# Peptides against a protein of PDB entry 4HTP: the designs that were tried, part 198

Target 1, 231 residues: chain A of PDB entry 4HTP
Amino acid sequence: SQTVASHVPFADLCSTLERIQKSKGRAEKIRHFREFLDSWRKFHDALHKNHKDVTDSFYPAMRLILPQLERERMAYGIKETMLAKLYIELLNLPRDGKDALKLLNYRTPTGTHGDAGDFAMIAYFVLKPRCLQKGSLTIQQVNDLLDSIASNNSAKRKDLIKKSLLQLITQSSALEQKWLIRMIIKDLKLGVSQQTIFSVFHNDAAELHNVTTDLEKVCRQLHDPSVGLSD

## One batch from the design tools (peptide; made by RFdiffusion4, then SolubleMPNN)

Design b2_p27_3_s2 (from b2_p27_3, 15 letters changed)
Fold by OpenDDE base, seed 1:
Formats: C-alpha cells, sequence, structure tokens
Structure b2_p27_3_s2 (fold): chain B 231 residues (1-231), chain A 27 residues (1-27)
C-alpha cells in the first residue's frame, strides 16, 4: 500500500531540521517542527481519504528525528572514521590534503568554523562544492537503505554496507548528507529535547513511549492529536 | 488581529505548498 513516506522528499525533512537547528528560541524551533508535522498529517488524510484502518503513520519520519530511540533497526556499525575513509575514497581526495585531514581529524578541525567534534558539519563543507544541489530520495527510500545497512552489518557483509552507503551519498545533496550522518551517528544537535518533540506530536506521546519503548506504536496509536490514550 | 490572520494564512499556504509538492513527487 502507498505511504506518506514514499511521497515525501528526504530534502524536505532535512530543510526542516536545518531550520530547527538555526533557530535560537524554543518557540521558533517548535514552529518549524509543527509545520512539517501538520503537512504530513494533511497529506496523510488526502492520500488515505478513501481507505480506513491504515497502519501508515509519522513513524518513518519520527525514527529519523529521534534516531536514539530506534529499536526495530539493529546497529549500523558505522563510525565517523569509516565515513571519513569512504568520503576520501569516493571523492578521490588526496590523503595528505587539507580536506582528507579535516575528515580524519574532525575532533580538531583546522578551519575557522566552530565545528570541533561535529563530523557532519565538517563533512558538509567538504561536500558542498562537490555534490548535487538537490537530492532525489524519499523518506521511505532512505529508511529502506538504512534497513539494508543494519541487516548487512548483522550479517557482516561489509561490501553490501558500502553499496547502500554509496546509494545514499550519490543521490543526496551536501545538506542532506549532513543530516543523514547525524541520523546514523544518532546525534542531531537540534537544540530541542525529546520531551518537546513528543509534546508537539501528541500530549500522551511521552507517556506511551515510556511504557512501550516502541516508537512505531506511539506514532500509530497517537496519529490523531485529538484522540488520547484513554479514549 | 490582522497580523495574526496574515501569519496564519501564510502558515496554511506553506502547508498547502508542501502537500502539493509531495503529491507530485515520486510520480
Amino acid sequence: as target 1 above (231 residues)
Amino acid sequence: SSERRREEAEYQARIEEKVQRWEDFAK
């Protein structure tokens, strides 16, 4: 069956996350998240207008926004050093060059940017002049590729992990890759708490997650903001 | 206020823009 995630560009999620990160106040951060969520719910209603009892929900997006709460997908087995080496190879960067050294020594960058310890930001500046301006992936496609990575990590198939990573990278802008890296490393640095995200999604979301620890159940059972747990 | 009404209208317009874009995406 058709899902909202199969229609939503990954670029739109990333632009939302970028706006949240750049916003200074809590209220402004919440506004950007709410706008994306409201758009998702409106599109859901349009897509499933003639279909009742669908299981489609905000889960495909929520699991990327709160990647530290992921329980369905197993570990990726990917660290910053692995990504650095992959980018050096893919972009054919000189190993003793400035950009390669920035990626490898991301904890102490040589640049003027205050990005010490943030591999994703360092990668962004290296990628910006070298990557596509606009990506082509949907949220569903991103999740499918991430599922593949986790599955292949469990099976110790490193070659297939690399293949899936290359598919993600070659079809993504520099901005999309910055956020994808943060999703894989499970640190988005949004400046907004998990509790705030849940509160905006649904009043009962934090409580249901505390009991079930199942993000998909939270998104499905509390899809309608007007229907509570006790209803 | 007129300003709040304008802000709400702009908010709804941005939502509608996203919905339309998503309908056209992946076709």
Scores: peptide ipSAE 0.672, ipTM 0.945, DockQ to the pose 0.864
Fold by OpenDDE base, seed 2:
Structure b2_p27_3_s2 (fold): chain B 231 residues (1-231), chain A 27 residues (1-27)
Amino acid sequence: as target 1 above (231 residues)
Amino acid sequence: SSERRREEAEYQARIEEKVQRWEDFAK
């Protein structure tokens, strides 16, 4: 079925997240998120113009923005060391070279960027000169691949996990991969709280989530910002 | 104020640009 997520480039979400992270003030961070959300809602209305009572919602994006609240998808079983080894292999990096060592020793980098402990940022700088300038994945495709990873992790199919990761990596820019890594690790470092994200999404979102702990229900029931929980 | 109206117009323009891009992306 047609969904908003099947039309939204993953790159657009990542650029939004990048803007949020780079913004210093809370108001500016909120503005960037609101702009993406409003665009999503407007596109939803256009896409589903002739269809009432659709189940499509902001959930595909929200679960990537608040990955720590993910309850539908099981654990990925992916750690930074696994990603480091994958990148070394994929990029054919010398195993004893500077870039390979940066990825493997991400907790104690000696570089000028001050990215100690931030694997995603270290990966970004390694990937930037080596990857596509623009990715081709939609948010739906990213979620499908992440679903595959989680499912195959549960099934102990490491080969298929690697396959899905390779698809994500080879079809993504360095910036998109930075954010993808953070989504997998479940730490986006946006500088805004969960409460702020919910408050911008809907006035009743935090309350509904506190009761249900179901992010999809929150996104679906409170899709319309003008319709409250008690309505 | 005129400045606020301009800012709102620019905001709406950015939204419209995204919507248009998304309509074409997965075709």
Scores: peptide ipSAE 0.676, ipTM 0.946, DockQ to the pose 0.917
Fold by OpenDDE base, seed 3:
Structure b2_p27_3_s2 (fold): chain B 231 residues (1-231), chain A 27 residues (1-27)
Amino acid sequence: as target 1 above (231 residues)
Amino acid sequence: SSERRREEAEYQARIEEKVQRWEDFAK
């Protein structure tokens, strides 16, 4: 069936996250998130105007924005070192070259940008001149590929994990990959708390999540900001 | 105020831009 996530470019989520990260104050961070959310809800209403009681919700986006709260898919089994090696191979980087070494030694402050310890940022600058300028993936496709990675990790199918990662990488811009990496590592560094994200989404979201620990349930039950938990 | 109305109009325009883009993206 049709979902909002099947229509929303992953690039639009990433650009929103980038704006949030770059914003200095809490108010500006909230504004960027709210604009994305309101667009999502408006599109949802248009997409589902002839269908009531759909299960579609903000969940596909929320689970990428709050990846540390993911409970549906299992662990990816992916760390920075694995990604570094993959990028070196994929981009055919000289193993003794500066870019390969930056990726492998991402914790050492060797770069000019002060990105030590932030693998995603280091990867971004390596990728920027080498990959697509605009990605083609939807949020649904990203989630499908992430589901595949988690499932194949559980099944110990390393070859299929690599295949799914390559699909993500080859269809994503440098900026999209920066955020994808952070989603996989489960650290977005947005500078805004989980509580703030929930509060913007719905007044009762934090409470419902505290009780259920079910992010999908939170997104589905509290899809309408005007309908409370007690209603 | 006029400023508030302008800001709201700009906000709605940004929302509509996203909605339109999303309607066309997966076609």
Scores: peptide ipSAE 0.677, ipTM 0.947, DockQ to the pose 0.880; fails the geometry check
Fold by OpenDDE base, seed 4:
Structure b2_p27_3_s2 (fold): chain B 231 residues (1-231), chain A 27 residues (1-27)
Amino acid sequence: as target 1 above (231 residues)
Amino acid sequence: SSERRREEAEYQARIEEKVQRWEDFAK
């Protein structure tokens, strides 16, 4: 059956995350997240109008928003240095050139933006003038590719890992890649706590997660904000 | 208040915009 995630552009999640990151106050950050969540729930109801007892939930998005809580997908085995090398190759950057060196030496301050140590931001600025394609991936497609990466990492199939990464990169805008990198590295830098995300999602979400440590279960069981654990 | 109603309407409009876009998006 179709899922909400199969219809939601990854770009829309990324734009939401970008707005959250740029927001200074907690309330504003929450507003952006809530808007995305409410849209998701409304779309869910529309998509599944004639179907009851679906297992579809916010999980596909939640696991990208809280990637550090991922328990289903195994480790990617991807670090910043690997991504740097991949981008140098993909973009055909001179290895001794400014942009290649920026990616490789991402921990060293190179500019006035204060992006030292934030590989995703450094990558963004390298990609921005070079990215000619609009992103076309859905959240489901992103998760599928990430699943592939994790699976192939477990199987030690480096060639297939590279293939999936290339698919992600070539079908994503610079902004989407910025957030994708952060999802892979598992550091979104949103400026909002995990507890806040859970509290906005559902009043019982934090409690259920603390007991189960199962993000999918949390999203599925607490899909309806008006229905609690005891109901 | 009128301002609150306007804000809510704008909020709902943004939600609806996303829903409509998603209905037409891929696969």
Scores: peptide ipSAE 0.674, ipTM 0.946, DockQ to the pose 0.835

Design b2_p27_3_s3 (from b2_p27_3, 13 letters changed)
Fold by OpenDDE base, seed 5:
Structure b2_p27_3_s3 (fold): chain B 231 residues (1-231), chain A 27 residues (1-27)
Amino acid sequence: as target 1 above (231 residues)
Amino acid sequence: SASKEEEEREYEERIERKVKEWEEFAK
């Protein structure tokens, strides 16, 4: 079906997240998120101008921004060590080489960047000189691949998990992969609270989520910022 | 204020530009 997520580049979400992370103040972080959200809503209205009662919402993006609240998709079964090994293989890195060791020992300070313990940042610097400058994936495609990973994890199909991961990796820039890793690990490190994200999305979002714990329901019911929970 | 109005206009222009980019991306 035609959705906003099928038109939005994953790169644009990642660039927004990057801007949020780099912003020092809460107000600036909020501004970047709001701009992305407003663009999404405006595009939604344009895309669905002739269609009423669509189920399309901000949910495809929201579930990537707040991955710790994911309830629809089962566990990925992916840890940093698995990703490290995958990257070593994919990039044909010497196992005893500097970059391979950085990935495997990401918790230990190995350089001047101060990124110890953040696997995604370590991976970013390894990937930056080796990957595409711009990815080709939409948010919908990313979610589809993540769904595949979760499904195959449940089915214990390790080969198919690897296949889906390779599709994600080979079609993504280093920056996109940094954020993708953080989404999979469920820690974006944005420096803004969940409550702030909800408050920007809709005044009643936090309350509705607290009651339902259903992120999709929150996004659907509160799609219009002018329509309240009690309406 | 004129400054605020200009900022709002620039904001709206950025939003409109992004919408157009997204309309073309998946074609």
Scores: peptide ipSAE 0.668, ipTM 0.937, DockQ to the pose 0.927; fails the geometry check
Fold by OpenDDE base, seed 1:
Structure b2_p27_3_s3 (fold): chain B 231 residues (1-231), chain A 27 residues (1-27)
Amino acid sequence: as target 1 above (231 residues)
Amino acid sequence: SASKEEEEREYEERIERKVKEWEEFAK
């Protein structure tokens, strides 16, 4: 069955996250998230107009926005140091070069940017002048690749993990990779709380998540903002 | 810096147009 996530470009989500991060006020951050959510719901209604019993929901996007709440997918086993080494290899960076050292020593950035300790931002600046590829991945494709990484980590298949990471990297812009890294590390730095995200999604979302700890159930049961838990 | 900011803006504007296209499709 077709899903909304199979149609939505990953770039659209990344653009939304970038806007949220750049916004200073809570109200502006909420507005950007609400706009993306509303577009998703409208497309869902159009896509499933003739099908009342669908399991499709906002879950594919929500699990990327709140990656710290992921329970279905096992651990990736990926740290910043692994990503640094991968980028050095992939981009053929000189090991003693400035960019390689920035990636490896991301906790003590020597640059003018106040991005101390944010590996994703450091990676972005290294990638930006080198990434010629336009991002082409959908949200579904991103989740499929992340599922593959988690599965292969559990099976201790390091070569297959690298293969899936390379597929993500080679099909993503520098901005998309910045956000993908933050999703893998499970720290988006949006400046908006989990409670705020849930409140915008549905009034009962925080309560249902507190009881079930199941993000997919939250997204499915509370898909309609007008239908509550008591209904 | 100005060139980088402009490229980022152009990227954002392009994605904004795409989102609008999806919204129109859903109407």
Scores: peptide ipSAE 0.376, ipTM 0.846, DockQ to the pose 0.100; fails the geometry check
Fold by OpenDDE base, seed 2:
Structure b2_p27_3_s3 (fold): chain B 231 residues (1-231), chain A 27 residues (1-27)
Amino acid sequence: as target 1 above (231 residues)
Amino acid sequence: SASKEEEEREYEERIERKVKEWEEFAK
């Protein structure tokens, strides 16, 4: 069965997240999120026009926007140091070179950008001149690869973890990789609270999540913003 | 500054455009 996530470019989610992060005001941040969400809901209605009782929901996107609330997918077992080494290898960076050292020493202020401690931003600047301008992955494909990583981590299959990471990296722009890293590390730095995201999604979302702690149930049961929990 | 009505229209147009882009992307 076709899902909305199988049609939505991961690049569009990342561009939305970038706009949210760059926005200073809460209202502007909310506007960018709402625009993406409304587009998703409208596309859902078009895609499933002749199909009632579909289980498709905003969950594939929501779990990437609120990765700290992930309960279905097990731990990735990926740290910044692993990613640094992978990028050095993939980009064929000299190990003693400036860019390799930036990635490995991401916690120390070595650059003019003041991004010390933010590995994703450091990676972005290294990747920007070296990566494709546009990625080709859908949100569904990203989630499938992340599922693979988590599953293989649980199975202690390090080689397969690397394979899935390489697929993510090679098919993503520098901007997409910045956000992908933040999703894996579970810190998006959007400047909006979890409560704000839930409130924009649905008025009852925060309450339902507080009771169930199940993000998929929240997205499925509250898919329609006009239909409440008591309905 | 655009009127509220114009802003709402532009918003809806952006949503419609995005939906069309997504319809084409998965083909």
Scores: peptide ipSAE 0.665, ipTM 0.937, DockQ to the pose 0.951
Fold by OpenDDE base, seed 4:
Structure b2_p27_3_s3 (fold): chain B 231 residues (1-231), chain A 27 residues (1-27)
Amino acid sequence: as target 1 above (231 residues)
Amino acid sequence: SASKEEEEREYEERIERKVKEWEEFAK
């Protein structure tokens, strides 16, 4: 079955997140999120115009925007050090080279960018001159690969975890990888609260999430912003 | 470098194109 997520490029989500992060004011941050959400809802209505009873919702995007609230997908078992080693291998970086050391020692201040402790930003700068791939992934494809990683982590299949990570990396731009890393580490640094995200999504979203702790239920039950919990 | 700037521009253009594509489907 067709889903909205199967049509939305991951690059668009990343672009939205980038805009949110770069925005200084709360209102501007909210605007960028709202624009993405509104487009999603409009496309949902168009895609499902002939099917009124669908389970498709904003959930595929929401779980990437609020990765710390993920409860369906098990732990990835991926930390910054693992990603650093993977990038060193993939990019064939000299282990004693500047870029390899930046990735491994991401907590140590290096250079003038002030990105110490932000592995995703450090990775971005290493990837930017080396990443030749234009991002081609949809939100659905990203979630499928992340599901694979989590499942294989649970099964202790490190080889398959690496395979899925390589698929993500080789099909993503440097900017997309920056955000992907933040999604995996579960720290987007958007400068907007969880409550704000919920409030923009639906007035009752925070309440329903507090009761259910289920993002999918929240997204499905409150898909229509005009229909409340009591309705 | 000019090459990096070109790559960034191409990436941005692609994003814009893809955004436009699915927005058009949403009409």
Scores: peptide ipSAE 0.367, ipTM 0.836, DockQ to the pose 0.088; fails the geometry check

Design b2_p27_3_s4 (from b2_p27_3, 14 letters changed)
Fold by OpenDDE base, seed 5:
Structure b2_p27_3_s4 (fold): chain B 231 residues (1-231), chain A 27 residues (1-27)
Amino acid sequence: as target 1 above (231 residues)
Amino acid sequence: SSSAERERREYEERIERKVKAWEEFAK
């Protein structure tokens, strides 16, 4: 089925998240999120102009922005150590080399950037000179691959997990991978609260989520910012 | 104010450009 997520580059979500993270004030962070959301809603209206009552919503993006609230997808079973080993293999890094050790010992302050404990940032700097400058994945494709990872983790198919991870990595820039890692680990470090994200999305979003704990229902029922729960 | 109006126009233009870019990306 045709969805907004199938047309939106994952790179655009990542660049939005990067802007939010770099912004100092709450107002500026909100502005960046709102601009992405407004673009999404406008595109949705254009894409579905001849189709009423579609189930398409902001959910594909929202579940990546608030990965801690994911309830549909099972656990990935992926930790920083697994990703470190994968990158060492994929990038053919010497096992005893500086970059390999940085990835494996990401909790120890060994770098000049002061990013100790943030695996995604350490990975970013290792990847930046070694990977694609521009990714090609859509938000839908990213979610499909993440669904595959979760499903295969449940099925204990480690080889298929690796395959999906490789597809994600080989089609993503260093910046996109930084954010992808944070999505998988479920720690985006945006500096904006869940409540703020919900408030920007819809005035009733926090309330509906508190009752249902269903992020998809929240996104679908409150797709139109002008239509409330009581309407 | 003229500055606020300009800012609003620029915001709308950015959204329109993004929508257009997304329309072309999947082609």
Scores: peptide ipSAE 0.661, ipTM 0.942, DockQ to the pose 0.943
Fold by OpenDDE base, seed 2:
Structure b2_p27_3_s4 (fold): chain B 231 residues (1-231), chain A 27 residues (1-27)
Amino acid sequence: as target 1 above (231 residues)
Amino acid sequence: SSSAERERREYEERIERKVKAWEEFAK
């Protein structure tokens, strides 16, 4: 069955997240998220116009926006150091070069952009002149690759983890990789709380999540903003 | 207000453009 996530470019989610992060006020941050969500819901209605009782929901996007609440996918087993080494290899960076050292020593202030400790931002600047301008992955494809990483981590298949990471990296822009890294590390730094995201999604979302701790259930049961829990 | 109506219209147009773009992306 076709899903909304199979049609939505990962680039569009990343651009939305970028807008949210760059926005100063809570209201503007909410506006960007709401616009993406409303687009998703409208597309869902169009895609599933002739099909009732579909299980498709906002979950594929929500689990990337709130990665700290992920319960279905197991741990990736990926740290910044692993990603740094992978990028050095993939981009053929000199190991003693400036960019390689920036990636490896991401916690040390370099004095340039004030991005000390933010590996994703450091990676972004290294990747920007070297990567594709526009990625080709859908949200579904990203989730499939992340599922593969998690499952292979559990199975201790490091070779397959690397393969999936390479697919993500080679098919993504620098901006998309910035956000992908943050999703893997589970810290998006959006400047909005979990409560705010839930409140925009549905009035009952925070309550349902507090009870169930099931993000998919929250997205599925509260897909329609006009239908409440008591409905 | 006319400004609020314009903003709403522009918002709806942006949503519609995204929906159309997504319909074409996976084809």
Scores: peptide ipSAE 0.655, ipTM 0.941, DockQ to the pose 0.938
Fold by OpenDDE base, seed 4:
Structure b2_p27_3_s4 (fold): chain B 231 residues (1-231), chain A 27 residues (1-27)
Amino acid sequence: as target 1 above (231 residues)
Amino acid sequence: SSSAERERREYEERIERKVKAWEEFAK
């Protein structure tokens, strides 16, 4: 079956996340998220106009926005040090060069940007002059690749993990990779709480999640903002 | 900032175009 996620560029989500992060006020952050969500719902309605009983929901996006709540896929087994080494290899960075050292020593404040401890930001600045301006992945494709990584991690297939990571990296902009890294590490640093995200999604979302701990169920059951749990 | 507003508008327009395309298809 067709899904909204199969048509939404990952770049659109990353752009939204970037706007949220750059916004100073809570209200502005909420606005950006709401706009993305509303667009998603409208697209869903259009896509599924003739199909009333669909399982498609905001879940593919929500699980990337709230990656710490992911329960469907297992652990990726990916750490910052692994990514650092991968980028050094992929970008053919001199091992003793400034950029390689920044990636490897991401915890040490070496830069002027105050990004110490934020591997994704350090990676972004290294990638920015070296990567494509726009990626080609959809949200569905990103999730498929992440599923592959988790599955292969469970199966201890390191070579296949690397393959999937390379597919993600080579088809993503520097900005998209910044957010992808944060999704993998499960820390988006948006400056908004989980509660806020749920409240914007649906008034009953936080409650349903607290009871079920099932993000997909939350997204499916509360797909319509006008239909509550008591309805 | 004016640049942020422009970027927002461009994104919104892009999404609206996508939605419209699917609306037309569903018709």
Scores: peptide ipSAE 0.242, ipTM 0.765, DockQ to the pose 0.197
Fold by OpenDDE base, seed 1:
Structure b2_p27_3_s4 (fold): chain B 231 residues (1-231), chain A 27 residues (1-27)
Amino acid sequence: as target 1 above (231 residues)
Amino acid sequence: SSSAERERREYEERIERKVKAWEEFAK
């Protein structure tokens, strides 16, 4: 079945997240999220115009925006050290070189950008001159690859995990990889709370999530902002 | 106000452009 996520570029989600992070005020952060959400809902209506009973929802995007609330997908088993080693290998970085050492010692302040402890930002600057300027992945494709990683982690298939990671990396820009890393590590650093995201999505979203702890149910049942829980 | 109406129209235009871009990306 056709889904909104199969048509939305992952790059557009990442650019939205970047705008939210760079925004200084709560109101501006909310505006950027709302614009993405409203675009999603409008596209949903157009895509499913002749279909009344669809299960498609904002869930594929929401689970990437609030990765700490993910319950369907099992643990990735991926840490910063694993990613550092992967990038060093993939980019053929000299092991004793400046960039390799930055990735491995990401917790140590390296001076210029104030990004100490933020592996994703350090990776971004290493990747920027070395990666494609524009990615080609949809949100659905990203989720499929992340599902593969989680499944293979559970099955202890390390080689297949690496294969899926390489597919993500080779088809993504430096900016997209920055946000992908943060999604995997489950720390987006957006500067907005979970409650704020839920409140913008739907007035009853926080309440329904508190009861069910199921993001998919929240997104599906509260897809229409005008229809409440008691409706 | 005229400024608020202009802002709303610009917002709607941005949404429409995004939807069209996604339609083109899916083709």
Scores: peptide ipSAE 0.653, ipTM 0.941, DockQ to the pose 0.915

